# Ledger of designs, part 79: peptides against a protein of PDB entry 5ONS

Target 1, 181 residues: chain A of PDB entry 5ONS
Amino acid sequence: MFKKFDEKENVSNCIQLKTSVIKGIKNQLIEQFPGIEPWLNQIMPKKDPVKIVRCHEHIEILTVNGELLFFRQREGPFYPTLRLLHKYPFILPHQQVDKGAIKFVLSGANIMCPGLTSPGAKLYPAAVDTIVAIMAEGKQHALCVGVMKMSAEDIEKVNKGIGIENIHYLNDGLWHMKTYK

## One batch from the design tools (peptide; made by RFdiffusion4, then SolubleMPNN)

Design b2_p18_2_s2
Fold by OpenDDE base, seed 2:
Parts: structure tokens; sequence; C-alpha cells
Structure b2_p18_2_s2 (fold): chain B 181 residues (1-181), chain A 18 residues (1-18)
């Protein structure tokens, strides 16, 4: 989603959200990520304005105090930014790729099944379309936010093709955006 | 105190340099 993204050329505008809209978004976030509920007031304090940065290709980034928290495309599901995920690693279920897959993930490539089934990888139960944090062998922090294109069960059985779609990865265009006020 | 995102970049710095 952000492989060729840059703030200067791809940001259109920024809108401060009304209270009612914020409430709706918070409810949606809790629905998507139940574990976030106890932390949501810390992540999105009531006193702080919530803004949406509107970008090209219908990308929207939810921000509070300039921090990029979540993003979505075409009003689909919200994804946490890696920066937020690093602070709250439990927001997403995890999958772990082997060491050899790291360089490909960091280039924006989708994650192939063998990278999730090989020694050093760890595959956890997850349904198709689940948003997941991609971890890596020997690393403590997520390097990617992805979407399961196959169930964990099918990844193990078929072990061929795209297992997880790469949505946002470390050092991509969104990562380099850092803050937006 | 080092931010978590900074720690993340450090973890992958060798891979990012490739």
Amino acid sequence: as target 1 above (181 residues)
Amino acid sequence: MEEEHEKAIKEYEEELAK
C-alpha cells in the first residue's frame, strides 16, 4: 500500500473529526481489536483532537497529536501503523517468518507460504482476511502489517503461493512519514 | 529512553542496508 508512497506527493488534506465520528471509529477499533479497549483512552485521549489525513488512492490515516495510529483504504478495515504496533504489540495476532524472508518483506513483497512453514518460522492459527503482525526469526519487533490470504491451516497444507499480503512494512512510505500535524 | 520504533530499526538495520 505504501511502497511508492511519499508524504509530499500523496497527501491531499487533513480533517479534524467531530466527536460523533470519533466515537464511531473508537467502537470500530474495539470491534476489530478487542484487546485495545483498555488502552484506547491512552492512545486516543478524549481531550486530544483526532484527525484524518487523506491521501491518494483513498488512503486515510488516523492521527492524534501528530502520531500516525491507524490507516485504512476505501473505508475498509483499520490497520495499525507499525509505530503504534511497536508500542502495543498485542493489538494484532502474530505470525513469524524465517530469517530468509526478511529481506523480501522489507522490499514490500508478499509473504509466501514456505516462509511461514520453514524452520525458524512460527505459524499460528488465523483465518483468511485476519490482519496480522509479521514477526521475524530472532527479532523482537514486527517488521510488517499484513493480511492473511490463506488460513494458517491452508498455508501449512498447501505450502505454496501467497500466504500473507504485505500491507505496511518497516521503512516504507508510511514509516517515513513519522508524524503529521 | 529509546523509543520502540527506534529499537525496531536497529534490529533490522543490517537487512535494511542490503
Scores: peptide ipSAE 0.654, ipTM 0.927, DockQ to the pose 0.057
Fold by OpenDDE base, seed 4:
Structure b2_p18_2_s2 (fold): chain B 181 residues (1-181), chain A 18 residues (1-18)
Amino acid sequence: as target 1 above (181 residues)
Amino acid sequence: MEEEHEKAIKEYEEELAK
């Protein structure tokens, strides 16, 4: 989503959200990520305005105090930014790729099934379309936010093709935005 | 205090340099 994303060229505008809209978004976030509920007031303090940065290709980034928290495309599900995920790694279920897959993920490549089934990888139960944090062998921090394109069961059985779509990865265009006020 | 995102970049620094 952000492989060729540039803040200067791809950001259109920024709007401040009304209270009612914020409430709706918070409810949606809790539905998507139940584990976030106890932390949501810390992540999005009620005293702080919430903004949406509107970008090209129907991308919207949810921000509080300039911090990029979540993003979505075409009114789809919200994804946490890696920066937020690093603070709250439990927001998403995890999958772990092997060491050899790291360089490909960091180039924006989708995660192939063998990278999730090989020694060094760890594949956890997850349904298709689940948003997941991509971890790596020997590393403590997520390097990617992805979407399961196959269930964990099918990844194990079929073991070829795209297992997880790479949505946002470390050092991509979204990562380089850092903050937006 | 080092932020988690800074730790992440450092953790993958060798891979990012490739």
Scores: peptide ipSAE 0.662, ipTM 0.928, DockQ to the pose 0.057
Fold by OpenDDE base, seed 3:
Structure b2_p18_2_s2 (fold): chain B 181 residues (1-181), chain A 18 residues (1-18)
Amino acid sequence: as target 1 above (181 residues)
Amino acid sequence: MEEEHEKAIKEYEEELAK
């Protein structure tokens, strides 16, 4: 989603949201990520304005105090940014790729099944379309936010093709955006 | 205090340099 993203070329405008809209978004976030509810007041304090940065390709980025928190495309599901996920690693279920897959993930490549079933990888139960945090062998921080294209069960059985779609990865265009006020 | 995002970049610095 952000492989060729550049703030100067791909940001259209920024709008401040009304209180009623913010309430609706918070409810959506709790529905998608139930574990975030106790933390939502410190992530999105009531006193602080919430903004949406509108980008090309129908991408919207939710921001508070200049911090990029969540994003979505075409009013689909919300994804946490890696910067937010690093602060709250538990808001997504995890999958772990082996050491050899790291360089490919960091180039924006989708995650193939062998990178999730090989020694050094760890595959956890998850259904198709689940948004997941991608961890790596020997590393403590997530390097990617992805979407399951197969269930964990099918990845294990078939072990061929795209297991997880790469949505946002460390050092991509969204990562380099850092802040937006 | 070092931010978590800074720790993440340092953790992957060798891979990012490739």
Scores: peptide ipSAE 0.661, ipTM 0.928, DockQ to the pose 0.057
Fold by OpenDDE base, seed 1:
Structure b2_p18_2_s2 (fold): chain B 181 residues (1-181), chain A 18 residues (1-18)
Amino acid sequence: as target 1 above (181 residues)
Amino acid sequence: MEEEHEKAIKEYEEELAK
C-alpha cells in the first residue's frame, strides 16, 4: 500500500474530525481490536483533536497530535501503523516469518507460505482477511502489518503461494512520514 | 528513553542495509 508512497506527493489534505465522527471511529476501532479498549483513552485522549490525513488511492490516515495511529483504504478496515503497533504490540494477532523472509518483507513483497511454515517461523491460527502483525525470527518488534490471504490451516496444508499480503512494512513510505501536523 | 519505533528500526538495520 505504501511501497511508492511519499508524503509530499501523495497527501491531498487534512481534516479535523467532529466529535460525533470521532466517537464512531473509536467504536469501530474497539470492534476491530477489542484489546485496545482499555488503552484507547491514552491513545486518543478526549481533549486532543483527531484528524484524517487524506491521501491518494483513497488512503486515509488517522492522527492525533501529529502521530499517525491508524490508516484505511476506501473506507475499509483500519490498520494500525507500525509505530502505534510497536507501542501496543497486542493490538493485532501475530504471525512470525523465518529469518530468510525478512529481506523480502522489507522490500514490500507479500509473504509466501514457506516463509510461515519453515523452521524459525511461527504460524498461529487465523482466518482469511485477518489483519496481523508480522514478527520475525530473532526479532522483538513487528516489521510488517499484513492481511491473511489464506487461513493458517490452508497455509500449512497448501504451503504454496501468497499466505499474507504485505500492507505496511518498516521503512516504507508511511514509516518515513513519521508525523503530520 | 528510546522509543519503541527506534528500537524496531535498529533491530532491522542490518537487513535494511542490504
Scores: peptide ipSAE 0.667, ipTM 0.929, DockQ to the pose 0.057

Design b2_p18_2_s3
Fold by OpenDDE base, seed 2:
Structure b2_p18_2_s3 (fold): chain B 181 residues (1-181), chain A 18 residues (1-18)
Amino acid sequence: as target 1 above (181 residues)
Amino acid sequence: MEKEHQEAIAAYYEELSK
């Protein structure tokens, strides 16, 4: 989603959200990520305005005090930014790729099934379309946010093709955006 | 987590990818 993203060229505008809209978004976030509920007041304090940065390709980034928290495309599901996910790693279920997959993930490549079934990888139960944090063998921090294109069960059985779509990865355009006020 | 730490994470992964 952000492989060729550049803040200077791809941001269209920024709007401050009304209270009612913020409430709706918070509810949606809790629905998508139930574990975030106790932390939501910390992540999005009531006293702080919430903004949406509108970008090309129908991408929207939810921000508070310039911090990039979540993003979505075409009003689909929200994804946490890696920066937020690093602070709250439990927001997403995890999948782990082997060391050999790191280079490819960081190039923006989708995660192929063998990279999730090989020694060093860890494949956890997850349904198709589940948003997941991609971890790497022996590493503490997620390097990618992805979406399951196959269930964990099917990844193991079929073991070929795209297992997880790469949505947001370290050093992509969103990562380099850092903040926006 | 500090932003500086996050940048270090990215730099570390970048190095591993070389």
Scores: peptide ipSAE 0.259, ipTM 0.837, DockQ to the pose 0.055
Fold by OpenDDE base, seed 4:
Structure b2_p18_2_s3 (fold): chain B 181 residues (1-181), chain A 18 residues (1-18)
Amino acid sequence: as target 1 above (181 residues)
Amino acid sequence: MEKEHQEAIAAYYEELSK
């Protein structure tokens, strides 16, 4: 999603959200990520304005105090940014790729099934279309946010093709955006 | 977690990916 993203070229505008819209978004976030509810007031304090950075290709980034928190495309599901996920790693279920997959993930490549079934990888139960944090063998912090293109069960059975779509990874265009005020 | 720490994480991964 952000492989060729550049803030100067791909950001259209920024809007401050009304309280009713913020409430709706918070409810959506709790629905998507139930574990976030106790932390949502810390992540999005009620005293702080919430903004949406509108980008090309129908991408929207949710921000508070300049911090990029979540993003979505075409009003689909919200994804946490890696910057938020590093602070709250429990927001997403995890999948772990082996060491060999790291360089490909960081190039923006989708995660192939063998990288999730090989020694050093850890594949946890997850349905298709689940948004997941991609962890790496022996590393503490997520390197990627992805979407299951197959269920964990099917990844194990089929073990070929794209297991997880790479949505956002370290050092992509969104990562380099850092903050937006 | 401060932003500089996050940048260090990214830099570390970048080195590993070479």
Scores: peptide ipSAE 0.398, ipTM 0.894, DockQ to the pose 0.056
Fold by OpenDDE base, seed 5:
Order: C-alpha cells, then structure tokens, then sequence
Structure b2_p18_2_s3 (fold): chain B 181 residues (1-181), chain A 18 residues (1-18)
C-alpha cells in the first residue's frame, strides 16, 4: 500500500474530525481490535483533536497530535501503523517469519507460505483476512502489518503461494512520513 | 516508545536485510 508512497506527492489534504465522527471511529476500532478499548483514551485522548490525512488512492490516515495511528483504504478496515503497533504490540495477532524472509518483507514483498512454516518461523492460528503483525525470528518489534490471504491451517497444509499480503512495512512510505500535524 | 528508538529499529532491520 505504501511501497511507492510519498508524503509530498500522495497527500491530498488533512481534516479535523468532529466529535461525533471521532466517536464513531473509536467504536469501529474497538470492534476491530477489542483489546484496544482500555487503551483508547490513552491513544486518543478526548481533549486532543483527531485528524484524517487524506491521500491518493483512497488512503486515509488517522492522526492525533501529529502521530500516525491508523490507516485504511477505500473504506476498508483500519490498520494500525507500525509506529502505534510498536507501542501497543497486542493490537494485532502475531505471525513470525523466518530470518530469511526479512529482506523480502522489507522490500514490500508478500509473505510466502514457506516463510511461515520453515524453521525460525512461528505460525499461529488465524483466519483468512485477519490483519496481523508480522514479527521476525529473534526480533521483538514488528516489521510489517499484513493480511492473512490464507488461513494458518491452509498455509501449513498447502505451504505454497502467498500466505500473507504485505500492507505496511518498516521503511516504507508511511513509515518515513513519521508525523503529520 | 520514542520516535528515535523506532528509527533505530528500522535502521537495524534495514542493515539486517542487506
């Protein structure tokens, strides 16, 4: 999603959200990420304005005090940014790729099944379309946010093809955006 | 987590990927 993303070229505008809209978004976030509910007041304090950075290709980035929190595309589900995920790693279920897959993930490549079933990888139960945090062998911080294209069960059984779609990864265009006020 | 620490994480991964 952000492989060729550039803030200067791909951001259209930024709008400040009304209270009612913020409430709706918070509810949506809780629905998607139930575990975030106790933390939402910390992540999105009531006193702080919430903004949406509108980007090309129907991408929207939710921000608070310049911090990029979540993003979505074409009115789809919200994804946490890696920057938020690093602070709150429990927001997403995890999958772990082996060390060899790291360079490919960081190039924006989708995660192939063997990278999730090989030694050094850890594959946890997850349904297709689940948004997941991609961890790396021996590392404590997520390097990617992805979407399960196959269930964990099918990844293990078939062990061929794209297991997880790469949505947002370290050092992509969104990562380099860092902040937006 | 501070931004500088996050950048260090990214830098480490970048070097690791080379």
Amino acid sequence: as target 1 above (181 residues)
Amino acid sequence: MEKEHQEAIAAYYEELSK
Scores: peptide ipSAE 0.318, ipTM 0.861, DockQ to the pose 0.056
Fold by OpenDDE base, seed 1:
Structure b2_p18_2_s3 (fold): chain B 181 residues (1-181), chain A 18 residues (1-18)
Amino acid sequence: as target 1 above (181 residues)
Amino acid sequence: MEKEHQEAIAAYYEELSK
């Protein structure tokens, strides 16, 4: 989603959200990520304005005090930014790729099934379309946010093709955006 | 987690990928 993304070229505008809209978004976030509810007031304090940075390709980034928190495309599900996920790693279920997959993930490549079933990888139960944090063998912090294109069960059975779609990864355009005020 | 630490994470992963 952000492989060719550049803040200077791909941001269209920024809008400040009304209170009612913010409430709706918070409800959506809790629905998607139930574990975030106790932390939501910390992540999005009531006193702080919430903004949406509108980008090309129908991408929207939710921000508070310039911090990039969540993003979505075409009004689909919200994804946490890696920067937020690093602070709150429990927001997403995890999947772990082996060491060999790291370089490919960081190039923006989708995660192939063998990278999730090989020694060093850890594949946890997850349904198709689940948003997941991609962890790497021996690493503490997520390197990617992805979406299951196959269920964990099917990944193990088929063990061929794209298991997880790469949505946002370290050093992509969103990562380099850092803040937007 | 501060941004500086996050940048270190990214840099570390980048080096591993080389």
Scores: peptide ipSAE 0.303, ipTM 0.852, DockQ to the pose 0.056

Design b2_p18_2_s4
Fold by OpenDDE base, seed 4:
Structure b2_p18_2_s4 (fold): chain B 181 residues (1-181), chain A 18 residues (1-18)
Amino acid sequence: as target 1 above (181 residues)
Amino acid sequence: MEEEHEQAIKKYFEELSK
């Protein structure tokens, strides 16, 4: 989503959201990520305005005090930014890729099934379309936010093709967009 | 704190990129 993204070229405008819209978004976030509920007031304090940075290709980034929190495309599901995920790593279920897959993930490539089933990888139960944090062995911080294109069960069974779609990865265009006020 | 985080992630990225 952000492989060729550039803040100066791909941001269209920024709008401040009304209270009612913010409430709706918060409810949606809790629905998508139940574990975030106790932390949502910390992440999005009531006193702080919430903004949407509108980008090309129908991408919207949710921000508070310039911090990039979540993003979505075409009013689809919200994804946490890696920066937010690093602060709250429990927001997403995890999957771990093997060492060989890391280089490709960091180039924006989708994650192939063997990279999730091989020694060094760890595959946890997850349904198709689940948003997941991609981890590397022994590392604390996620390197990628992805979407399960197959269930964990099918990844293990079929073990061929795209297991997880790469949505946002470390050092992509969104990552380089550090803040936006 | 944010700068410390940035530096930590930079190092992390460099490690992953080896």
Scores: peptide ipSAE 0.342, ipTM 0.865, DockQ to the pose 0.061
Fold by OpenDDE base, seed 1:
Structure b2_p18_2_s4 (fold): chain B 181 residues (1-181), chain A 18 residues (1-18)
Amino acid sequence: as target 1 above (181 residues)
Amino acid sequence: MEEEHEQAIKKYFEELSK
């Protein structure tokens, strides 16, 4: 989603959200990520304005105090930014790729099934369309936010093709967009 | 704190890129 993204070229405008809209978004976030509920007031304090940064390709980024928290495309599901995910690693279920897959993930490539089934990988139960944090073998920080394109079960059984779609990865265009005030 | 995190992740990225 952000492989060729540049803040200067791909951001259209920024809008401060009304209170009612913010409440709706918070409810949606809790629905998507139930574990975030106890932390949501810390992540999005009521006293702080919430903004949407509108970008090309129908991408919207939710920000508070300049911090990029979540993003979505075409008003679909929200994804946490890697920066937020690093602060709150539990927001997403995890999948672990082997060492060999890392360089491809960091190039923006989708994650192939063998990179999720090899001895260095760890594949946890997850349904299709589940948003997941991609972890690297032996590392603590997520390097990618992805979406399951196959269930974990099918990844193990078929073990061919795209298992997880690469949505946002470390050092992509969104990552380089550190803040937006 | 933010800068420390940024530097830590920079190092992490460098490690991943090796």
Scores: peptide ipSAE 0.488, ipTM 0.902, DockQ to the pose 0.061
Fold by OpenDDE base, seed 5:
Structure b2_p18_2_s4 (fold): chain B 181 residues (1-181), chain A 18 residues (1-18)
Amino acid sequence: as target 1 above (181 residues)
Amino acid sequence: MEEEHEQAIKKYFEELSK
């Protein structure tokens, strides 16, 4: 989603949200990520304005105090940014790729099944379309946010093709955006 | 704190890229 993203070229405008809209978004975030509910007041304090950064290709980024928290495309689900995920790593279920897959993930490539089933990888139960954090062995911070294109069960059984779609990865255009105030 | 994290992740990325 952000492989060729540039803040200067791909951001259209920024809108401060009304209270009612913020409430709706918070409810949606809780529905998508139930574990975030106890932390939502910390992530999105009531006293702080919430903004949407509108980008090309119908991408929207939710921000508070300049911090990029979540993003979505069109009417799709919200994804946490890696920066938020690093602060709250429990927001997403995890999947671990093998060492060989890392360089491809960091180039924006989708994650193939063998990279999730080979030695060094760890595949945890997850349904199709689940948004997941991509981890590397022995590392604390997610390197990618992805979407399961196959269930974990099918990844193990079929073990070929795209297992996880790469949505947002370290050092992509969204990562380099850092903040927006 | 934010800058410290940024530097940590920079090092992390460099490590991952090796």
Scores: peptide ipSAE 0.498, ipTM 0.904, DockQ to the pose 0.061
Fold by OpenDDE base, seed 3:
Structure b2_p18_2_s4 (fold): chain B 181 residues (1-181), chain A 18 residues (1-18)
Amino acid sequence: as target 1 above (181 residues)
Amino acid sequence: MEEEHEQAIKKYFEELSK
């Protein structure tokens, strides 16, 4: 989603949200990520304005005090940014890729099934369309946010093709944006 | 705190890129 993204070229405008809209978004976030509910007052304090940064290709980024928290495309599901995920790693279920897959993930490539079934990888139960954090073998912090294109069960059985779609990865255009206020 | 985290992740990325 952000492989060719540049803040100077791809940001259209920024709007401040009304209280009623913020309430709706918070409810959506709790529905998508039930474990986030106790932390929402810390992540999105009531006294702080919430903004949407509108970008090309129907991308919207949710921000508070300049921090980039979540993003979505075409009114689809919200994804946490890697910067938020590093602070709250429990927001998403995890999958771990082997060492050989790391460089490909960091180039924006989708995660192929062998990178999830080989020695060094760890594959956990997850259904199709689940948003997941991609962990690297032997590393502490997530390097990618992805979407399951096959169930964990099917990844193990078929073991070829795209297992997880790469949505946002470390050092992509969204990562380099850092803040927006 | 945020700058310390940024530097840590920078080093982390450099290690992954080798």
Scores: peptide ipSAE 0.209, ipTM 0.800, DockQ to the pose 0.059

Design b2_p18_3_s1 (from b2_p18_3, 6 letters changed)
Fold by OpenDDE base, seed 4:
Structure b2_p18_3_s1 (fold): chain B 181 residues (1-181), chain A 18 residues (1-18)
Amino acid sequence: as target 1 above (181 residues)
Amino acid sequence: SQEEELAELEKEVQEKLE
């Protein structure tokens, strides 16, 4: 989603959200990520304005105090940014790729099934379309936010093709967009 | 630390880009 993203070229505008809209977004976030509920007031304090940075290709980035928290495309599901995920790693279920897959993930490549079933990888139960944090063997912090294109069960059985779609990865265009005020 | 871990990851990215 952000492989060729550039803040200067791809950001259209920024709007401050009304209270009613913020409430709706918070409810959606809790629905998508139940574990975030106790932390949501810390992540999005009531006293702080919530803004959406509108980008090309119908991408929207949710921000508070300049911090990039979540993003979505075409009013679809929200994804946490890697920067938020590093602070709250429990927001997403995890999948772990082996050492050999790291360089490919960091190039924006989709995660192939063998990278999730090989020694050093860890594959946890997850349904298709589940948003997941991509961890790496020997690393503590997520390298990527992805979406399951196959269930964990099918990844193990078929072990061929794209297992997880790479949505947001370390050092992509969104990562380089550190803050926005 | 978190900062050290991220720095290490960023180093790996930089090496790939070179």
Scores: peptide ipSAE 0.037, ipTM 0.662, DockQ to the pose 0.034
Fold by OpenDDE base, seed 2:
Structure b2_p18_3_s1 (fold): chain B 181 residues (1-181), chain A 18 residues (1-18)
Amino acid sequence: as target 1 above (181 residues)
Amino acid sequence: SQEEELAELEKEVQEKLE
């Protein structure tokens, strides 16, 4: 989603959200990520305005005090930014790739099934379309936010093709954006 | 620390892209 993203060229505008809209978004976030509920007041304090940065390709980034928190495309589900995920790693279920897969993930490549079934990888139960954090053998921080294109069960059975779609990865355009006020 | 590890990871990524 952000492989060729550039803040200067791909940001269209920024809007401050009304209270009612913010409430709706918070409810949606809790629905998508139930574990975030106790932390939501810390992540999105009531006293702080919430903004949406509108980008090309129908991408929207939710921000508070310039911090990039979540993003979505075409009014789809919200994804946490890697920066937020690093602070709250429990927001997403995890999948782990082996060391050899790191370079491919960080190039924006989708995660192939063998990279999730090989020694050093850890495949956890997850349904198709689940948003997941991509971890790597020997690394503490998530490298990527992805979406399961197959269930964990099918990944193991078929062990061929794209297992997880790479949505947002370390050092992509969103990562380099850092902040926006 | 967590911050140090992140910095190292960022550095590694940058080096691979050069």
Scores: peptide ipSAE 0.050, ipTM 0.679, DockQ to the pose 0.036
Fold by OpenDDE base, seed 5:
Structure b2_p18_3_s1 (fold): chain B 181 residues (1-181), chain A 18 residues (1-18)
Amino acid sequence: as target 1 above (181 residues)
Amino acid sequence: SQEEELAELEKEVQEKLE
């Protein structure tokens, strides 16, 4: 989603949200990420304005005090930014790729099944379309936010093809954006 | 410079990976 993204070229405008809209978004976030509810007031304090950075290709980035928190495309599900995920790693279920897959993930490549079933990888139960944090063997922080294109069960059984779609990864255009006020 | 910026970015990525 952000492989060729550039803040200067791909951001259209920024809008401060009204209270009612913020409430709706918070509810959506809780529905998607139930575990975030106790932390939502910390992540999105009531006293702080919430803004949407509107980008090309129907991408919207939710921000608070310049911090990029979540993003979505075409009114689809919200994804946490890696920067938020690093602070709250429990927001997403995890999958772990082997060491060899790291360089490919960081190039924006989708995660192939063998990279999730090989030694050093850890495959956890997850259904198709689940948004997941991609961890790596021997690493502490998520390197990617992805979407399961196959269930964990099918990844193990079929063990070929795209297991997880790469949505947002370290050093992509969104990562480089860092902040936006 | 772009080279310096890239180096800093790579460092940042590495720090997050660790």
Scores: peptide ipSAE 0.039, ipTM 0.670, DockQ to the pose 0.028
Fold by OpenDDE base, seed 3:
Structure b2_p18_3_s1 (fold): chain B 181 residues (1-181), chain A 18 residues (1-18)
Amino acid sequence: as target 1 above (181 residues)
Amino acid sequence: SQEEELAELEKEVQEKLE
């Protein structure tokens, strides 16, 4: 989603959200990520304005005090940014790739099934369309935010094709954006 | 290398979280 993303070239505008809209978004975030509820007031303090940075390709980034928190495309589900996920790693269920897969993930490549079933990888139960944090063997921080294209069960059974779609990864355009005030 | 870059990024992120 952000492989060829540049803040100066791909950001269209920034709008401050109304209270009612913020409430709706918070409810949606809790629905998507139930574990975030106790932390939401810390992540999005009531006193701080919430903004949406509108980008090309119908991408929207939710921000508070310039911090990039979540993003979505075409009003689909929200994804946490890696920067937020690094602070709150429990927001997403995890999947782990082996060390050999790191270079491919960081190039924006989708995660193929064998990379999730090989030694050093860890595949946890997850349904299709689940947003997941991609971890790597021996690494502390998530490398990527992805979406399950197959269930964990099918990944193990079929072990062929795209298992997880790469949505946002370390050192992509969104990562380099850092902040937007 | 990608491994070195990741390590640097992780270090940077960790420092910001402290």
Scores: peptide ipSAE 0.038, ipTM 0.650, DockQ to the pose 0.056

